# Ledger of designs, part 281: peptides against a protein of PDB entry 7PB4

Target 1, 105 residues: chain A of PDB entry 7PB4
Amino acid sequence: KMLNIKEYKEKLLSTLGEFLEDHFPLPDRSVKKKKKNIQESSVNLITLHEMLEILINRLFDVPHDPYVKISDSFWPPYVELLLRNGIALRHPEDPTRIRLEAFHQ
Target 2, 218 residues: chain B of PDB entry 7PB4
Amino acid sequence: DALQMAVGYFEKGPIKASQNKDKTLEKHLKTVENVAWKNGLASEEIDILLNIALSGKFGNAVNTRILKCMIPATVISEDSVVKAVSWLCVGKCSGSTKVLFYRWLVAMFDFIDRKEQINLLYGFFFASLQDDALCPYVCHLLYLLTKKENVKPFRVRKLLDLQAKMGMQPHLQALLSLYKFFAPALISVSLPVRKKIYFKNSENLWKTALLAVKQRNR

## One batch from the design tools (peptide; made by RFdiffusion4, then SolubleMPNN)

Design b2_p23_3_s2 (from b2_p23_3, 8 letters changed)
Fold by OpenDDE base, seed 5:
Structure b2_p23_3_s2 (fold): chain B 105 residues (1-105), chain C 218 residues (1-218), chain A 23 residues (1-23)
Amino acid sequence: as target 1 above (105 residues)
Amino acid sequence: as target 2 above (218 residues)
Amino acid sequence: KNLEKELIVLEEIKLRLEMAAAE
């Protein structure tokens, strides 16, 4: 029974990953490394998959404080996507923090 | 040059010590406006100024004026558009600025150097269809962006639901017609064969400038 | 139990994102 659930979870994650790549891909910041020294901090944006993993892990690892700080690696459209669809919630007192909705409660 | 100084002012922000902040701002804004309408702006200048206009760094009036003068000399970088869409999601710009941006995006669509990354934003644009103020312009944008691969059953359902809510709007019908063209099996409803696709003329604000840009790039 | 809860969360996320993509 546990093996089947694990296998199903992995399959679901894989399918979700493919879905996210197809429907919500990151724009290639083709940082054309043109040499001009503008320290545009090439903030490496994380994928929506990675963002969800962070949020899910935080929800289960730290259920009493399930909030994640929005970093510069969080692509704003993804944050908005999660908030708009009720997948994530903004912290009521700190707009820089979001949590995954606890759908299992 | 005067333009570089003006762009630099907007980028770096007002130096604290200027007693006459408003006069300085107006001077630089007029410089940008004059160059933009006369010659257009370089892609780099548009990149900087477009981000500033959408970042909420300045007031809505200033942002609106900046956005209105985002006229290319030659091309607009796709990266600038992607960054701009990112700023729209941060929510620091007004609803009117969002509308103006979509109007600008439609008007300047042909001057964007590449469309690959913009096409990746298709889903985000589609989600904005629910905003009644944005819907006409988003439909027009989607009409320009839609490929066969974007036409999915769920998007068809959403468009039909939107049509049920809003009625048979010309812009929505145009998009649905395009969807039916790409995927006729997904749209069972007989759409009236409209001979003329009608979108609200988003180009009106830039009509003269766009003509000038097209003439310069010939 | 935690795995089952994670599955519920993932399924709901997937559903909502499918709906969002569907939007």
Scores: peptide ipSAE 0.613, ipTM 0.544, DockQ to the pose 0.316; fails the geometry check
Fold by OpenDDE base, seed 1:
Structure b2_p23_3_s2 (fold): chain B 105 residues (1-105), chain C 218 residues (1-218), chain A 23 residues (1-23)
Amino acid sequence: as target 1 above (105 residues)
Amino acid sequence: as target 2 above (218 residues)
Amino acid sequence: KNLEKELIVLEEIKLRLEMAAAE
């Protein structure tokens, strides 16, 4: 039973990853390397998959404080996507923190 | 020059000490408006000002005026559009500003240097179809962006559901017709063969300016 | 139990994102 659940989880993660790449790809920021002067800190944006992993891990690793601080690596459209679809919730007192919805509770 | 000073003012923000902040703001805004409508703006100026207009740094009236004068001299950087979409998602701009942005994006579509990154935002634009105020302009944008790979069964279902809710809107019919062209097997419904696709003339706000840009770049 | 809970969460996320992508 447990092995089947692990295999199914891996398959689900793989399928989800493919789905996210197909439907919610990151815009490639790589083009900006050439113009020297704008010190816009090229904060590397993380994928939606990576964001979800962070949120899921935090939910299960720290269930009493499942909130993640929104970093500059969090692409705003992804944050909004998760919030609008009820996948994530903002902290009631700190709008810079989000949590994954506890669908398992 | 006066334009650089104006752009710099919007970028850096008002210096605290000026008693006549509103007069200074209006002066710089008029400078940007005059140059934009007369000559167009450089891609770098559009990059700066477009982000400012959507960031919520200034009031809605100022943001609207800035966005209305985002007229290119030559090209608009795709990166500016990607950044702009990110600001739209942050939600610091008004609904009217969002509508104006999509109208602008459709009107200026041919002046955007590349479309590769914009095409990656297809799903985010598609999600905005549910906003009744945005729907006509988003349909037009999607009509310009849609490739065969974007036509998925779930998007077809959503468009049909939207049609069931909103009725046979011309802009929605145009997009569905394009979807049927790319994937006829996914759309079993008979779509009226409209010889003419009618979108709302989103470009009307910039029609004269766009003609001038096209004439200068010939 | 935690693995089952993670699976439930993943399934719901997938469903909601599919719905969002379908939107």
Scores: peptide ipSAE 0.612, ipTM 0.649, DockQ to the pose 0.315; fails the geometry check
Fold by OpenDDE base, seed 2:
Structure b2_p23_3_s2 (fold): chain B 105 residues (1-105), chain C 218 residues (1-218), chain A 23 residues (1-23)
Amino acid sequence: as target 1 above (105 residues)
Amino acid sequence: as target 2 above (218 residues)
Amino acid sequence: KNLEKELIVLEEIKLRLEMAAAE
């Protein structure tokens, strides 16, 4: 039973990954290194898959404080996508923190 | 240069707590408007000002005026559009600003230098179809963006559901007809063969300016 | 138990994102 669940999880993660790449890809920031001295901190945006992984891990690792601080690596459209679809929730007192919805409860 | 000073004001914000903040803002806004409508703006100026208009840095009235004067001299950078869509998702702009943005995006579509990254945002635009105020303009945008690869069974279902909810809207029929063209097997419903695709004239706000841009770039 | 719960969460996320992509 456990092996089957693990295999199914891996398959689901793979399928989800492919789905996310197909439907919600990151825009390719053409790093035109134009020399403008403004430290536009080339904040490396993480994939939606990576964001979800962080949120899921936090939900299960720290269930009493499942909130993740929104970093500059979080692409705003992804944050909005998760919030708008009820996948994530904002912290009631700190709008910079989001949690995954506890669908298993 | 007066334009550089105006753009710099919007980018950096007001330096001094001058008592006449509103007069200074209005002066710079008028400078941008005058140059934009007369000559168009450089891609760099569009990049800066478009992001400002959608970031929520200024009030809705100011943002609306800035967005209305996002007229290119030559081209709009695709990166500017991607950044703009990012700001739309942050939700700091009004619903009216979102509508205006989609109207602008449709009107200026041919002046965007590349479409590769915009095409990656297809799913985000498609999600905006549920907004009744945005739907006509989003359908038009999607009509311009849709490739065969975007026509998926789930999107067909959503469009049909939307049609069931909203009725047979001309803009929705136009998009469905395009979907049927790319994937006839996914759309079993007989769509009326409309000889003319009809979208709301999104470009009306910029019609004169767009004609001037096309004349300058010929 | 945690693996099963994680699977439920993943399935729901997938479903909602599929719905969102369909929207």
Scores: peptide ipSAE 0.609, ipTM 0.643, DockQ to the pose 0.308; fails the geometry check
Fold by OpenDDE base, seed 4:
Order: C-alpha cells, then sequence, then structure tokens
Structure b2_p23_3_s2 (fold): chain B 105 residues (1-105), chain C 218 residues (1-218), chain A 23 residues (1-23)
C-alpha cells in the first residue's frame, strides 16, 4: 500500500510537471529585450513547478508557519495564478509572504 | 445529541407551547457555545446556524452570540459564506451583526474550503467599504481576496476618494499598496512602504479558538 | 499519513490548475 502511494505520487508529480510546462511555461527571455520593462534585473525566474514544490514543502515541513517569502525569482503571474485559483493565500500581515492552501485539513 | 437538539431548535424555531422560551433558548445557545469553543462545529452545523444568525429570525443579542460561536471543527463551506452574504444583502440583520460577520469572515478565512465563489462577490464587499464601521474589516477581507483582475480604475478612484475622506488609514494603505502591486500604472501616488500590515482584527475574538482548531487538526 | 495528505494537496492543485487552463 505505501509503495503504491509513493509510486502514485511520483506519477502525479511527473504528470503535473508536464502539464505545467505545456500550459504555464515561463515567458521566453528573448522577448524581454525589446520592451523597456524596468525589471532589467537578471534574476533567474523559477518554474511554476519549482514554486509549488517550495510551497508544498513549507506547508508540510513547517505547518505552524507555512508561509514562504516571495523572492524576485517568483514570476508575478505565477503568484497571481496561485492566489486567483485559491491554491495559495497571502499572509494577513506581510504582503511579501504566501502559503499553500491546506487542502488536507 | 445535545448539539443536534440545539441546532434543531434554532432551525425549526421555538415550539409555541414552551412557557419558558427564554430559558430553552439560553440552554440551547449555551450548548452550541460550549461545543463550538471546545471542539468546533461541523460544516453542516455552521451552514445552518450562520444562516439563522443573519436571517433576522432571532434578536440581535442571540444572533451575535450565534455568530461568535461559528468556530469550525475542520472547514467552513464556501456555500455557507455565499448564503450568509445573501442575507446581508436582504438587510434583516443589524449593523453590529454585519461588522461581526466581516470580522468572522476574516478570522475564519483560512478555514473556508474554497474561495472561487467568494471571489465573485468581490464587488459586493468592495461596495461595503463606504460603511465607516465595516471599512477596516472589509479592507482586510479585500486584502485577502484581491486579484489583478479586480484592480480596476474605478475601484482605485474609490479607494483614493475614501482615503481623502478618512485620511491615510493603515487598512486603506494596506489595500492600496496591494492595488499598486498589481497595477502600478493606476496609482501614481507615492505610498509609504510598510513592511508590516496592521488590521484592527489582529485582536481577534476567535484567537484562542483558532489556535485550538489548528491544534486539533494537526 | 503525511504522504496521503500530500497526495490530497497535489490532486487539488492539479484540478485547480486544469480549471485555470480551461479558462
Amino acid sequence: as target 1 above (105 residues)
Amino acid sequence: as target 2 above (218 residues)
Amino acid sequence: KNLEKELIVLEEIKLRLEMAAAE
């Protein structure tokens, strides 16, 4: 039973990863050259998969303070996507912190 | 079960024949209060009692006490919140009950199972900002609900107008800062950078109860 | 128990993102 659950989890994560790459890819860095959008900082954006992994890990590792600080590596549209769809919540006192919704509770 | 009898009493209403209606009501109310604060209430019990508290079926004192004990055992159904907001629109509850509801909604926000339908009510909540008594709590709720798509030019204007009327209130500044984050082009005004947001409901009536709920669900 | 809870969270995330992609 436990082995089957682990295998299922791995399959689910893989399928989710593929889904995220297909439907929510990072914007091509090549397009940022032309529009003078001020955020010129060479900050490496993380994938939505990596962002979710961070949030999930924090939820289970630190359930009493499951909030993650939004870094410059967090693409703002991904943050908005998670918040919009009720996957994440903003910290009530710190707008720079978000948590994963505790769907298991 | 004593709780089921109490919930049933509030749902069905007082049977005419009870000479001691007030004593019976108080007994059932205390039963609900005791269970809610000790164990929390099931989502179904909250659904029933929350609607009763906002429907105007009972007096303001009873409604206030019911609403104060709307503490979940696990989750609150989004549908219960939507129904509750519907009752607010009907206007059969007192202003104090409305304030308490928004305080409750903010306090219990993390225990609501889904937010999709609540997010659709954004415009209704935003309209309630004009009520001076509700404004601090509505700002806090909107701070939790606001998405980029909600940040419209007309809402920016309304918030700036409200700030001009009420001054630079911490709760308005928090919401405006969030609006500026989503739509910087709509807010030309320099806002003070606050590292920490303070809302009036930080001294939550349910603080102890919420800690207990979190401990039971660990 | 934690693995089962994690699966519930992942399934819900997937469902919500699938719905978001359909919009």
Scores: peptide ipSAE 0.608, ipTM 0.491, DockQ to the pose 0.313

Design b2_p23_3_s3 (from b2_p23_3, 8 letters changed)
Fold by OpenDDE base, seed 5:
Structure b2_p23_3_s3 (fold): chain B 105 residues (1-105), chain C 218 residues (1-218), chain A 23 residues (1-23)
Amino acid sequence: as target 1 above (105 residues)
Amino acid sequence: as target 2 above (218 residues)
Amino acid sequence: DRLKKELEVLEEIELRLKLAAAE
């Protein structure tokens, strides 16, 4: 039974990953035009999948403080997407922190 | 160069020691305005200034004036637009600034060097249709961006729902007509055959400037 | 139990994102 759940989770993660890549891909910032001085904020944006993973892990690992600080690696459209669709919530007192919505509460 | 100094001012922010911050700001803003309307701005200048206008670094009045001056000499970088959309999502800009941005985006659409990355933002633009203030301009933008691959049943349903809520708006009808063109099986509703697609003329603010840009690039 | 809960969360996220994409 546990093996089946694990396998199913892996499949779901895979399918979700594919879905996210298809529908919510990161913009290719890689047009690194070599011009030297623009401090392209070298901040590597994380994928929506990675963002969700962080949020999920935080929810389960630290249930008493499930909030994650929005970093520069968080692409703002993704943050907005999650907030708008009720997948994530902003901290009531600190708008720089978000949590995954507790769906099973 | 006066323009470089002006751009640098906006990029680096006001030097703390300037007693006449407002006068300095106005001077630099006028410099940008003058160059933009006369000659257009380089893609790099637009990249810098567009981000500044949407970042919330300055007040709404300043941001509005900067955004109105985002007139290209030749092209606008797609990357600048992607960054701009990101800033819109941060929520530091006013609703009026968002509207102005979409108007600008529609008006300057042909001057954007590439569309591949912008097309990836299709879903985000589509989500903005729910904003009544943005809806007309977003419809126009989507009309320009929509490919067959973007026409999905759920989006059709959403557009029809919006139509039910808002009525048969010309901009919604235009977009729905395009959707029907790409996927007639998804839209069973008879759409009035409109001879002319009418969008609110977003270009009016830049009409003269756009003509000048087109003339320079011929 | 954790895995099951995680799965449920993932399913809900997927559903919401599909709805969002469908928006």
Scores: peptide ipSAE 0.566, ipTM 0.718, DockQ to the pose 0.306; fails the geometry check
Fold by OpenDDE base, seed 1:
Structure b2_p23_3_s3 (fold): chain B 105 residues (1-105), chain C 218 residues (1-218), chain A 23 residues (1-23)
Amino acid sequence: as target 1 above (105 residues)
Amino acid sequence: as target 2 above (218 residues)
Amino acid sequence: DRLKKELEVLEEIELRLKLAAAE
């Protein structure tokens, strides 16, 4: 039974990944590094899949403090997408932190 | 150069707490406006100023004025548009600024150098259809962006649901007609054959400027 | 139990994102 659940989870993650790539891909910031020294920190944006993984893991690993700090790697449209659709919640006192919504309450 | 000084002011912010902050701001804003309407702005200047207008660094009145003068001399960088969409999602700009941005985006669409990255934002634009204030302009934008691969059953359903809720809006009908063109099997409903697709004239704010840009680039 | 809960969360996320994409 556990093996079947693991396999099903992997399949679901794969299907979800494909869905996210099709409908919510990252813009290819071909940051042509023109050399001028303004360190626009080319912060590597993470995929929506990776963002969700971080949020899910935090929810289960640290259930008493399930909030994740929004880093520069979090693409703002993704954050907004999750918040708007009730997938994530912003911390009431710290707008720089978000958590995955607890659907099984 | 007066323009460089003005752009630098908006980028770096006011250096000195001078008593005349408002006068200085107005001076630089007028400089940008004058150059933009007369000659257009370089892609680099648009990149800087567009981001500033949407970042919430300045008040809504200033942001609106900056956005209204985002007129290209030649082209707008696609990267500037992608960055702008990111700023819209941060939520530091007003609803009116968002509307103005989409109007601007539609009006300036042909002057954007590339569309590949903008096309990747299709899903985000589609999600904005639920905003009643944005819906007409988003439909127009989607009409310009839609490819066959974007026409999915779930999007068709959403458009039909939106039509059921809002009525037979011309902008929705235009988009649905395009969807039917790409995927006739997904749309069983007979759409009225409208000979002319009518979107709200988003370009009206920039009509004279756009004509001037086209004349200069010929 | 954790794995099952994670699966349920993923299913809900997928559903919501599908709805969002449809919007």
Scores: peptide ipSAE 0.561, ipTM 0.728, DockQ to the pose 0.297
Fold by OpenDDE base, seed 2:
Structure b2_p23_3_s3 (fold): chain B 105 residues (1-105), chain C 218 residues (1-218), chain A 23 residues (1-23)
Amino acid sequence: as target 1 above (105 residues)
Amino acid sequence: as target 2 above (218 residues)
Amino acid sequence: DRLKKELEVLEEIELRLKLAAAE
């Protein structure tokens, strides 16, 4: 039973990954090296899949403080996507922190 | 150059020491407006000012005026558009600014240098169809962006659901017709063969400016 | 139990994102 759940989880993650790549891909930052305008912080954006993994892991690893600080690696459209669709919630007092929604309440 | 000073003002922000911040802001805004409508703006200037208009750095009135004068001299960088969409999702701009942006994006679509990265944002644009204020303009944008690979069963279902809720809107019918063209098997509903696709004239705000840009680039 | 809960969470996320992609 446990092996079947693990296998199913892996399959689901794979399918979800493909779905995310197809529908919500990161834009290719054509880092054209031209002018050093300072604020193009070459911040490596993480994928939506990676973002979800962070949020899920935080929810289960630290259930008493399930909030993740929004880093510069979090692409704003992804954050908004999760918040708008009730997948994530902002911390009521700190808008820089988000958590995965507890769906089984 | 007066334009460089104006762009620099918006980029760096107001220097604290100026007593009449509002007069200085108005002066620089007028400079940008005058150059934009007369000659258009360079791609670099649009990159800077477009991001400023959507970042929430200034008030809604200022942002609206900046966005209205995002008229290219030649081309708009695709990267500027991608960054702009990112700012729209941060939630620091007003609903009216979002509407204006989509109108601008549709109006300026042909002046964007590349479309590959914008096409990757298809899903985000599609999600904005649920906003009643954005829907007409998003449909027009999607009509311009839609490729065969974007036409998926779940999107067809959502468009049909929207049609059921909103009625047979011309902009929605135009998009559905395009979807049916790419994937006739997914749309069993007989769509009226409209000979003319009618989108709201999003270009009306920039009609004169667009004509001038086209004349300069010939 | 954790794995099962994670799976349920993933299924819900997938559903919501599919709805979002469709919206």
Scores: peptide ipSAE 0.556, ipTM 0.734, DockQ to the pose 0.300
Fold by OpenDDE base, seed 4:
Structure b2_p23_3_s3 (fold): chain B 105 residues (1-105), chain C 218 residues (1-218), chain A 23 residues (1-23)
Amino acid sequence: as target 1 above (105 residues)
Amino acid sequence: as target 2 above (218 residues)
Amino acid sequence: DRLKKELEVLEEIELRLKLAAAE
């Protein structure tokens, strides 16, 4: 039973990864050079998949403080996407911290 | 069980033939309070009781006590919150009940199963900023709900107007800072950079209960 | 129990993001 759940999880992660690449790809760095916001050019942005992994891991590893600090590697549109769709929540006292929603069933 | 009987009493109303209506009401209210604080309430029970507390079916004292014990065992249904907000619009509850509801909503925000429909009520919550008693708690709620799409020029103007009227309140500053984050071009005013956002501690009434809920759901 | 909960979280995330992409 545990093996089946693990395999299913891996399959789901793979499928999700493909979905994220298709629908929410990172902006091409070449395109950002043309827009004057110079500050974004030097930071390695992480994928939405990586961002979700960080948030999920924090939720389960540190359930009493499931918040993650928003780094410069977090693409703002991804943060907004997660917040807008109720996937993540902003910390009530620190707007630079977000958590994954627990999705209590 | 005793809880089901109590919830049923509030849902169906007092049976006319009971000579001791007040004692019966108190008994059922205590039952709900005891279970809520000890174990929390099921989402269905919260759905029923929350609506009752805001419908004006009972007096303000009873409504206040019911609302104070709206502590989830696991989750609160978003639908319950939407219905509750609808009752607020009807205006059959007292001002103090409205304040308590917003405090409750902020305190229980993480236990609400979904936020999509609540986010659609953004405009309603924003309109409640005009109420001085609600403003601190509404700002806190909006801080939790605000998305880039919600940051509109007219809302910026309204917040600045409120700031002009009330001064630079910590809760307004927190919300304005978030607005500036989403739409820096709309807020030309320099806001003091606060490392920590300070809202009124809405959780104070439920602090022990919230800890217990988190412990049970671990 | 953790794996099951993680799976549930992932399923919910996928659902929400699919809905977001459809808008």
Scores: peptide ipSAE 0.584, ipTM 0.486, DockQ to the pose 0.294

